# Ledger of designs, part 39: peptides against a protein of PDB entry 1EBD

Target 1, 138 residues: chain A of PDB entry 1EBD
Amino acid sequence: KASYEGKVAAEAIAGHPSAVDYVAIPAVVFSDPECASVGYFEQQAKDEGIDVIAAKFPFAANGRALALNDTDGFLKLVVRKEDGVIIGAQIIGPNASDMIAELGLAIEAGMTAEDIALTIHAHPTLGEIAMEAAEVAL

## One batch from the design tools (peptide; made by RFdiffusion4, then SolubleMPNN)

Design b2_p14_4_s2 (from b2_p14_4, 8 letters changed)
Fold by OpenDDE base, seed 1:
Structure b2_p14_4_s2 (fold): chain B 138 residues (1-138), chain A 14 residues (1-14)
Amino acid sequence: as target 1 above (138 residues)
Amino acid sequence: MLPVAELREVRPVE
């Protein structure tokens, strides 16, 4: 938040049209396991009357997580049922603090679960879990 | 208290 507000302020002072967009703000907790979130939680979407799919995939099924012996947690996508658009994501697990950036981009771009499922991820990577969770949402 | 990072991405206003 603050670093971005500072950038927007600097760009505005420089005469560049810049606005604070509030759609996909990642929140990261550097715990063990790490926790990251962007956009809606499943319950928040439901409380607003949005019909959602909560697609969850465990790190215990990810090839890179197995190779690292760090398989605790999961990725969850919150997908709007009407159009398949990703409106939120949560990660608990290895590298969650960095991996949330892909999902932040996806939400900001208005991507669907299909867009992520069709995106080729490098094998073996922790990032493949986003693709696997997107496939669960289809 | 563990650090909480909040990031936000910049959209250029067209």
Scores: peptide ipSAE 0.009, ipTM 0.348, DockQ to the pose 0.219
Fold by OpenDDE base, seed 2:
Structure b2_p14_4_s2 (fold): chain B 138 residues (1-138), chain A 14 residues (1-14)
Amino acid sequence: as target 1 above (138 residues)
Amino acid sequence: MLPVAELREVRPVE
């Protein structure tokens, strides 16, 4: 947020037409475990009348999380049912602060759960949890 | 104090 708003402000001061335009803003808490969120929570989508799938995958089922001995938490995708578009994500677990960036990109690009599920993730990585959660949403 | 990146409003999903 603040770094992006700083670029927009610098461009505006330079006399360029610039505006803050984003679909989703990431939120991160650098706790142990880390917490990250982008886009809609499942309840927010429901309160707005959006029919959603909430797909969850646990870190305890990921080969990299097991190898790190850090298996607490999960990833949740919030997927719009009508078209499979990813509209939100929440992560509690190791590296959640960096893992949220892929899902922020997916939301800004209007990508589907199928797009993530069909993307080859390196094995073994924590990033595979996003792919596995996307497969649960299909 | 843990660093927090702030949430603000997501645009309506069109």
Scores: peptide ipSAE 0.006, ipTM 0.314, DockQ to the pose 0.149
Fold by OpenDDE base, seed 4:
Structure b2_p14_4_s2 (fold): chain B 138 residues (1-138), chain A 14 residues (1-14)
Amino acid sequence: as target 1 above (138 residues)
Amino acid sequence: MLPVAELREVRPVE
């Protein structure tokens, strides 16, 4: 947020047409484990009357997390049931602060859980947990 | 808790 606003402000000062367009703003807490979120939480979507699937996959089932001996937490996708569009994601676990960017892109682009499930993730990686959670949402 | 910005609009998949 603030870094992006600073870039837009610098571009505007330089006389370039630049606008702040926020579709999905990530929030990160650099705790141990890390916490990251983008878009809707499951409860926020429900409070707005959006029918959602909350697909959850644990790091304890991720091959890279097992190899790192860092298996605490999970990824959760919040998927709109009507069209399968990803409207939110939460990650608690290893590398959550960096991994949230994929889901931020997916939400910004209006991608579905199927789009993520059909995307080849490198094996073994922490990032595969996004694919696994997307498969749970189908 | 950092404010999670509410998603204002999800673009439809074309």
Scores: peptide ipSAE 0.009, ipTM 0.372, DockQ to the pose 0.146
Fold by OpenDDE base, seed 5:
Structure b2_p14_4_s2 (fold): chain B 138 residues (1-138), chain A 14 residues (1-14)
Amino acid sequence: as target 1 above (138 residues)
Amino acid sequence: MLPVAELREVRPVE
């Protein structure tokens, strides 16, 4: 947060048109299970009048999570219905703190659920749950 | 209070 605000402020002071996009700021809570979020929550999008798909996939269906005996929680994608663009993600579960980075990149890049669904994730990995949740959004 | 981390990336305004 603060380092980036300093950069955007410096760019704005330099007369470069810079906007602070607060949408792709990851928030991580190092609990057990870990919690991570980036972009819109489903309710926030609805409160702003954005028509969204909330695609949810459980870690209980992920092969790596099963192998680790750590299957609590889920990944949720918040996908804008009009264009399939990912506008938010939430992860509760194993390695959520690191896994949110992929989804932060996807949101920042303006990627669709299809872009993630078509991205090959290594099998078996926890990260594969992002692909599975993206497929649910299609 | 559990530790919370936050990150950011800059884009030009279109």
Scores: peptide ipSAE 0.011, ipTM 0.375, DockQ to the pose 0.215

Design b2_p14_4_s3 (from b2_p14_4, 8 letters changed)
Fold by OpenDDE base, seed 2:
Structure b2_p14_4_s3 (fold): chain B 138 residues (1-138), chain A 14 residues (1-14)
Amino acid sequence: as target 1 above (138 residues)
Amino acid sequence: ELPVPTLREVRAVE
């Protein structure tokens, strides 16, 4: 957020067209477990009248999380029902601060839950949780 | 061009 807003401000001062798109801006809390979010929360989407699927997958069901003995938390995808487009994601768990980048890219690119579900994730990784949550949204 | 079809491309033919 702050670095991106600083870039937009610098571009505006330089006379270049720039806009702050808050939908694709990640928010991270470096706690234990880590917390990360990008795009819509489920309630925000509902308050705007967007019909959504909220798909959750727990770290406790992931082979890498088990191997790390760090299985607290989950990933949540917020998927627009009309077209399957990912409009938000929340992660509570190990490596959430880095894992959110894939989902930020997916939202910015207008990708669907199917696009993530059909992407081969390396095994075993924490990244597979995004794929598993996407499969839940189908 | 990718050297192999994507899974999306494969499933569109199934």
Scores: peptide ipSAE 0.026, ipTM 0.544, DockQ to the pose 0.018
Fold by OpenDDE base, seed 4:
Structure b2_p14_4_s3 (fold): chain B 138 residues (1-138), chain A 14 residues (1-14)
Amino acid sequence: as target 1 above (138 residues)
Amino acid sequence: ELPVPTLREVRAVE
């Protein structure tokens, strides 16, 4: 957030048209395992009356995480049931801080779980867990 | 040409 807002301000000062317009702000904790979140938590969506699917996939089932012997945690997608749009994501696990960016992009673009599920992820990668969680949401 | 269909190409067949 702050870095992005600083960039927008710098672009405006330079005379370039720029605006701050975003749906979701990522939050990252560089712990072990890392924690990352963007958009709605499942309970936040429910408290707002949004009917959601919470699709969860564990790193213990991810081929790259197994190969790295780093299998703690999971990815969770929060998907609006009405239209399949991804409205939130949480990651606890290896590389969560970087992997959250894909899901931030998906939320900002108004993508569905199907959009992620139909996106070919390289095998085996940690990022493939986003595709696996999206398939759970279908 | 992309080696795989884009998401847009996939959805155009649905």
Scores: peptide ipSAE 0.025, ipTM 0.568, DockQ to the pose 0.021
Fold by OpenDDE base, seed 3:
Structure b2_p14_4_s3 (fold): chain B 138 residues (1-138), chain A 14 residues (1-14)
Amino acid sequence: as target 1 above (138 residues)
Amino acid sequence: ELPVPTLREVRAVE
């Protein structure tokens, strides 16, 4: 966020057209476990009158997390019920700060839960949890 | 043509 706002400000000062888009700006907390979020939280979507599915999958069921003995937390997808479009994601767990980028891309591309569920993820990986959470949303 | 709405069209219904 702050880095992007700084870029927009620099472009405006230089006389270039620039706009700030806040729709898919990631938020990360580098705690243990890490926390990452992009787009809507489930409650934010509900407060705006968006009917959503909150699909959650635990790291305790992820093969790579088990192999690493780091199984705390989960991935959550916030999916619009009308069309299956992903409008938000939250990760608490191993590598959350890097894994949020795939979900940020999915939101920025207007992808559905089905698009992620049908994307082949390498097995076993932490990133495979995105596919598992997408399958829960179907 | 993409067989799906553009991101702009998807965001306009939120």
Scores: peptide ipSAE 0.016, ipTM 0.420, DockQ to the pose 0.041
Fold by OpenDDE base, seed 5:
Structure b2_p14_4_s3 (fold): chain B 138 residues (1-138), chain A 14 residues (1-14)
Amino acid sequence: as target 1 above (138 residues)
Amino acid sequence: ELPVPTLREVRAVE
């Protein structure tokens, strides 16, 4: 947060167009399992009147998670129904703290669930769960 | 709608 705000402030002071998107600020809890979030939660989007798809995929169905014997939790994408744009993501599970970065990038870039679904993720990886959740959103 | 433009939208105006 503070580092990102500092960068945006520096760009603004330099006279470049800049915006602070607080929706794309990741939140991480280094628990076991790890928890990470970026953007909207499903309920927050609904409370703001955004019609969303909440696409959830469990780590219990991920080949890498199975191989690691660490299958607790899930990835959830919050996708705006109108245009398929990803507006939020939550991860509870292995490596959630690092995996949230892809989804933060996707939100900031204005990517759709289709953009992630069409991105080849290496098999078997934990990151592949983002692709699987994106496919659920289609 | 998102309350602020995405970085992609901001960069498109730079």
Scores: peptide ipSAE 0.020, ipTM 0.438, DockQ to the pose 0.081

Design b2_p14_4_s4 (from b2_p14_4, 8 letters changed)
Fold by OpenDDE base, seed 2:
Structure b2_p14_4_s4 (fold): chain B 138 residues (1-138), chain A 14 residues (1-14)
Amino acid sequence: as target 1 above (138 residues)
Amino acid sequence: MLPVPELREVRAVE
C-alpha cells in the first residue's frame, strides 16, 4: 500500500495520469498464523451486487502443510459467477504473505478460477492450495 | 473501492 501510493504520488507530481487502484492492493498481517487479503471479501462483493462463489480449501488437506506440521487455516477465493473471474482472495495460514502475490497477479490480469486450476503447481507445495481452491470454484 | 469492472475499463483506456 504505502509504497504503491508513493509511486502514484510521484507519477502525479511528474504530470503523468496516475490513479490508486485499491482492488489488487494486498493487506498482510505477519501474525501466527499469517493473514493476507487481496481484492474483494465475499461480503463486500455481495454489498456491491456482485454474484460470487466463495471457494475454500483448508491447509489441513495440503501435503506440504502436513509435512511442515502447520495445518491451521485456509485459502478463500472470491470468484464472480458470471465469468469465473477471480475478484478477491483471503489466506490464513503458513506463508500467506507470499502466497497472496500469485492471487494479486491473477486479479490484476483478470484471470479466472479455471486459469489457476489448470496451472501446474509444484508438488508438494503450499501454493497447491490456490489450485485446489480454484477447482472448488468450478 | 471501485467495482472490479470499472477498474478494468480504466486500464483498457491507457
Scores: peptide ipSAE 0.007, ipTM 0.361, DockQ to the pose 0.089
Fold by OpenDDE base, seed 4:
Structure b2_p14_4_s4 (fold): chain B 138 residues (1-138), chain A 14 residues (1-14)
Amino acid sequence: as target 1 above (138 residues)
Amino acid sequence: MLPVPELREVRAVE
């Protein structure tokens, strides 16, 4: 948020048309394991009356996490059941701070779990966990 | 296996 708002402000000062338009703002905690979130949590969506699928995939089943011996945590997708649109994501685990950006992009673009499931992720990577969680949401 | 921290539901503070 603040860094991007600073960029928009700098562009406006430079005389370029720029606007802040956000659907989702990521939150990151640089702990061990890292924690990242964007969009809705499962309970927040339920409290608003949104019928959701909460698709969870563990890093203990990710090939790169196994190779790194860093398998604590999971990715969770919060997917709206009506249309399969990703409305939230939470990551606890290795590289969660960087990996949340893919899911932030997916939410900002109005992508579905199917869009992520059909996206080829490089093997073996931590990022494949987004694809695996998206497949659980189908 | 370390205890996986519970992500507390934090509302994105605008």
Scores: peptide ipSAE 0.006, ipTM 0.330, DockQ to the pose 0.076; fails the geometry check
Fold by OpenDDE base, seed 5:
Structure b2_p14_4_s4 (fold): chain B 138 residues (1-138), chain A 14 residues (1-14)
Amino acid sequence: as target 1 above (138 residues)
Amino acid sequence: MLPVPELREVRAVE
């Protein structure tokens, strides 16, 4: 947040058009398990009248998480039903702090759950859970 | 909060 706001402010002061997109700013808690979020929570979307799919996939079903013996938590995608656009994501689990960057990019790019579901993730990886959660949203 | 598509449009107009 603050680093990104500082960059946008510097660009604006330099006379370059720049907008702050607060939706795609990640929030990370380096707990055990790690917690990360970007964009809308499911309830925030509902409170704003956005009809959403909350697609959830557990790390207990991820092959890499099983191999690491670190299967606590899940990935959740918040997908707008109208057009399938990803508007938020939450990760609780292994490597959530780094994995949120893919979903932040997807939100910034206006990608759909289908775009992520059709993106080949390496097997077995923790990142594969994003693809699996996207498939749940379809 | 603006939906993600509208934020992109704001960035393109500014």
Scores: peptide ipSAE 0.008, ipTM 0.343, DockQ to the pose 0.107
Fold by OpenDDE base, seed 1:
Structure b2_p14_4_s4 (fold): chain B 138 residues (1-138), chain A 14 residues (1-14)
Amino acid sequence: as target 1 above (138 residues)
Amino acid sequence: MLPVPELREVRAVE
């Protein structure tokens, strides 16, 4: 947030059209395990009357997490049922602070769970958990 | 929540 607002301010001062977009601002906590979030939590979507699927996949089932001996936590996708659009994501686990950027991009682009499920992830990676969670949402 | 097209339109107005 603050770094992005600083960039927008610098671009505006330079005479470039720039606006602060608040649609997919990531929040990260550098704990052990790491926590990251972007977009809606499941409860926030429900409180706004959005019918959602909360698709959850555990790091304990991820091949890279097993190889790293770091299998705590999960990825959760919050998917709008009407059209399959990803409206939020939460990660608790290894590399959550970096992995949230993919899901931020997906939300910003208006991608569906199908778009993520059809995206080839490198094997074995922690990032495959996004694909696995997207498949759970279908 | 707005439909994805309307979210893009809101971004163009901000």
Scores: peptide ipSAE 0.007, ipTM 0.333, DockQ to the pose 0.089; fails the geometry check

Design b2_p14_5_s1 (from b2_p14_5, 4 letters changed)
Fold by OpenDDE base, seed 1:
Structure b2_p14_5_s1 (fold): chain B 138 residues (1-138), chain A 14 residues (1-14)
Amino acid sequence: as target 1 above (138 residues)
Amino acid sequence: PASAEWVIGGRTVA
């Protein structure tokens, strides 16, 4: 948020129209394993009356995580049932701090779980887990 | 305990 706002301000000063318009702000804990979140948690969505699917996929089933011998944790997508739009994501596991960016993008763009499921993710990669979780949500 | 840094929006919070 702060960095983004700073960039917007700098661009405005330089004469380039820009605005801060964000839906999802990532939160990261650089622990071992890392924790990252963006958008709604499942319970937050439920508390607001949003009917959601919580699609979870474990790193223990991810090929790259296995190869790295770092398989603790999971990726969870919070998907709005009515239209399949991703409204939140949480990652606990290897490289969560970087991997959350893809999901932040997806949320900001209003993408669906299907969009991510149909996006080819390189094999084997940690990021592939996003595709796997998206498939769970379908 | 493991050392951890909490960041929101690119800024350290805790």
Scores: peptide ipSAE 0.035, ipTM 0.592, DockQ to the pose 0.112
Fold by OpenDDE base, seed 4:
Structure b2_p14_5_s1 (fold): chain B 138 residues (1-138), chain A 14 residues (1-14)
Amino acid sequence: as target 1 above (138 residues)
Amino acid sequence: PASAEWVIGGRTVA
């Protein structure tokens, strides 16, 4: 079951149908690039009637990713339009497996995209991409 | 993505 859920999560991140029913539990695939997800996927939210903003930012525009020559992928925030609360996040790219923890915390704490956008992220880091995606959602 | 090690809820799964 656990392996199946992991596979479904990876497929969902890649744009395929998802049967994942865990909202607050992170799912990680240690592939190249890594894939990680927590909370709602965009389509899951829409299927439940939640009006969302899907804010996407590419690693190709991240300074640390460029320095590492590892720029494939993106970070996506799923933000509820009503109040700006982050309800999901997906990351495909370098260090996605660790970076998902920040967004997991944000979701558990009921933080908004603005909260992330106003949080100082060290420069240059991969983690800055969360701030960039949050700014897109504003 | 290619087949790899998976983690659900912080624990590795095969």
Scores: peptide ipSAE 0.034, ipTM 0.568, DockQ to the pose 0.163
Fold by OpenDDE base, seed 2:
Structure b2_p14_5_s1 (fold): chain B 138 residues (1-138), chain A 14 residues (1-14)
Amino acid sequence: as target 1 above (138 residues)
Amino acid sequence: PASAEWVIGGRTVA
């Protein structure tokens, strides 16, 4: 957030067209396991009257996580039911701080669970968990 | 955890 605002400010000072337009701001806790979130939490969506699917997939079922002997946690996608658009994501597990970027991009771009599910993720990788969770949401 | 760093948008908060 601060870095993004700094870029916008610098561009404005330089006379370039720029504006701050936040869509999805990631939040990360560098703990063990790492925690990351972007967009809506399931309960936040429900509180606002948004009908959502909360699709969860555990790291314990991910081949790369098993190979790394680091299988705590899960990835959760918050998907709007009416159109399948991803509106939030939470990750607790290995490399969550980096993995959240894919989902931040997806939310920023207005992608659906289907978009992620149909995106080939290299095997075996932690990133596959996003694809797996997206498949759960279908 | 005993120690953690919290970050939003790349900025350390706590």
Scores: peptide ipSAE 0.034, ipTM 0.564, DockQ to the pose 0.115
Fold by OpenDDE base, seed 5:
Structure b2_p14_5_s1 (fold): chain B 138 residues (1-138), chain A 14 residues (1-14)
Amino acid sequence: as target 1 above (138 residues)
Amino acid sequence: PASAEWVIGGRTVA
C-alpha cells in the first residue's frame, strides 16, 4: 500500500495523470494453509449489485499439489459476468501468498478470465490452478 | 490451529 501510494504521488508530482486505486491491494495470512485475497470477495460484489461468476478450482485437482501431498484449499476467481473481467480472487492453499500476485496483476490490468485461461501456465505447477479456475469461469 | 501473520501491501499489520 505504501509503495503504491508513493508511486501515485510521484506520478502526480511529475505532472502525470494518476489515481489511487486500492482494488488490487493484496492481503495475505501466512497460515497453514496460506490465505490470500485481492479485490472483491464474491459477496462484496453481490452486495454492490455486481453480477459475478465465482469460479472455484480445488488444489485437490492440481497436479503439483497432488505431487506435493498438499491439496487443501482452492483458488476462487470473482469474475464480472457482463464482460468477464476479473475483479477479485481468493486463494486458500499452498503458495497462496505468492500466487496472489498474478491475480493482482490481472485485476490491475483489467484482464478477463479468458485472458488467464489463454495464458499458458507450466505443467505441473501450483500456478496453473489460476488457469483452471479461469476456464471454469468461461 | 494455524499460526498466522497478516500482511497487506507487503507490510505486516497484525
Scores: peptide ipSAE 0.031, ipTM 0.577, DockQ to the pose 0.111

Design b2_p14_5_s2 (from b2_p14_5, 4 letters changed)
Fold by OpenDDE base, seed 5:
Structure b2_p14_5_s2 (fold): chain B 138 residues (1-138), chain A 14 residues (1-14)
Amino acid sequence: as target 1 above (138 residues)
Amino acid sequence: AESAEWVIGGKTTA
């Protein structure tokens, strides 16, 4: 189940949307680069009539990723425009499998992009890309 | 931008 959903998530991240069984369940593919997803994909939200902001930030602009010479991919937040609540997140890149946890928590807690943007993330870390993406959504 | 290529199996340690 988890493996299947991980595959589906990876395909969606790669531009091939597919149906998922559990929106709130994180899906991870331990590939190189890793793929991870939780909550709505942008297109899923749009298909349901939810007006969303897709806020994307590339690892190529992340200090830690640069330092690690591992800059492939991006983090994307799917943010509901009405209230700024994060309803989905996708990561393809270094440490995606672990970093998705923060975003899963944010979604479950009903946090907004502003909440993430205002949360101090250590510099330089891969995790601060979430903060950067959140700022894009503002 | 919205797509990427990857290899299933993770990074090599070699």
Scores: peptide ipSAE 0.023, ipTM 0.467, DockQ to the pose 0.041
Fold by OpenDDE base, seed 4:
Structure b2_p14_5_s2 (fold): chain B 138 residues (1-138), chain A 14 residues (1-14)
Amino acid sequence: as target 1 above (138 residues)
Amino acid sequence: AESAEWVIGGKTTA
């Protein structure tokens, strides 16, 4: 966030109009396992009266995670029921700090769970878990 | 397992 805000400020000084959008700012905790979040948490959405689907998929069921012997945690998608749009995501597990970027992009672009589910993810990869979670949301 | 022991900090090589 700080780096992004700094970049925006620098661009503004250089004469490039820009604004900070806080909708999909990722939050990362570099722990073992890593934790990452972007957008709404399930409870946050509910508190605001948004009807959501919380689609959760465990790393224990991910082929690459198994191969790495690093299967703790899960990926959770927070999907608005009305239109299937992804409004939040949380990842606890291997490579969460990097994997959150895909979902940040999805949220900023207004993508649906179906969009992710229909996106081919290389096999076997940790990122494949996003596709699996998206399928759960359908 | 869904429950894990959490350690704050970057992951290190065993």
Scores: peptide ipSAE 0.020, ipTM 0.474, DockQ to the pose 0.030
Fold by OpenDDE base, seed 2:
Structure b2_p14_5_s2 (fold): chain B 138 residues (1-138), chain A 14 residues (1-14)
Amino acid sequence: as target 1 above (138 residues)
Amino acid sequence: AESAEWVIGGKTTA
C-alpha cells in the first residue's frame, strides 16, 4: 500500500496520469509464523450480509510444509456462495508473505474457487495449499 | 472484495 501510494504520488508530481484505486490490499506481519491477509475476513463478510464459505486447509497436510518441518498454521479462503468468487484470504504459516500474492491476484481478477482448484500447482510446494483450500470450497 | 482499514493499520502493507 505505502509503496503503491508512493508510486502514484511520484507519477503525479512528474505530471503523469496516475490514480490510487484500491481493490484488494494485502496486509502482512512478518512474524513466526508469518501472517498475511487480503480482502474480506469471514466475519466481515457475514457482518455485511454476504453468504460465504470459509474453506480452510492446514499446512500440516501439505507435503512441502512437512518436508520443511514447518507445518504451523493454515490457509483460509473466503468464498462468496452465490457465485464462488473469492473475496478474501488469510494465511498463517510458512512463506505467507509471498503466498498471499497469488490470492491477491485472484481476488483482483474476480476469480472463483474453481479457478484456483483447477490451476495446476507444482508438486510439492507450499503453493499447493491454495489449490487444496479452493477444492474444499467446491 | 476489500481489505479492512483496521487490518491495514496494524500490518505491513504493500
Scores: peptide ipSAE 0.020, ipTM 0.527, DockQ to the pose 0.066; fails the geometry check
Fold by OpenDDE base, seed 1:
Structure b2_p14_5_s2 (fold): chain B 138 residues (1-138), chain A 14 residues (1-14)
Amino acid sequence: as target 1 above (138 residues)
Amino acid sequence: AESAEWVIGGKTTA
């Protein structure tokens, strides 16, 4: 957030129109395993009266995670039931701090779980877990 | 020891 706002400010000062218009701010804990989140948590959505699907997929079932012998954790998508739009995501596991960016993009773009499920992810990769979780949400 | 740091938007928040 701070970096993005700083960039916008710098561009504005330089005479380039820009605006801060974001839906979600990623939050990351650089731990072992890493933790990352963007958008709604499941309970937050429920508290606001949003009917959601919490689609969870474990790293223990991810080929790259297995190859790396780093299979703790999961990826969770928070999907609005009415239209399948992804409104939140949480990752506990390897490379969560980087992997959250894909989901941040998806949320900002208003993508659905189907959009991610239909996006080919390289095999085997950790990021492939996003596609797997999206399929769970369908 | 295991370390943890909260970051948003590439900046440390905690």
Scores: peptide ipSAE 0.024, ipTM 0.494, DockQ to the pose 0.118

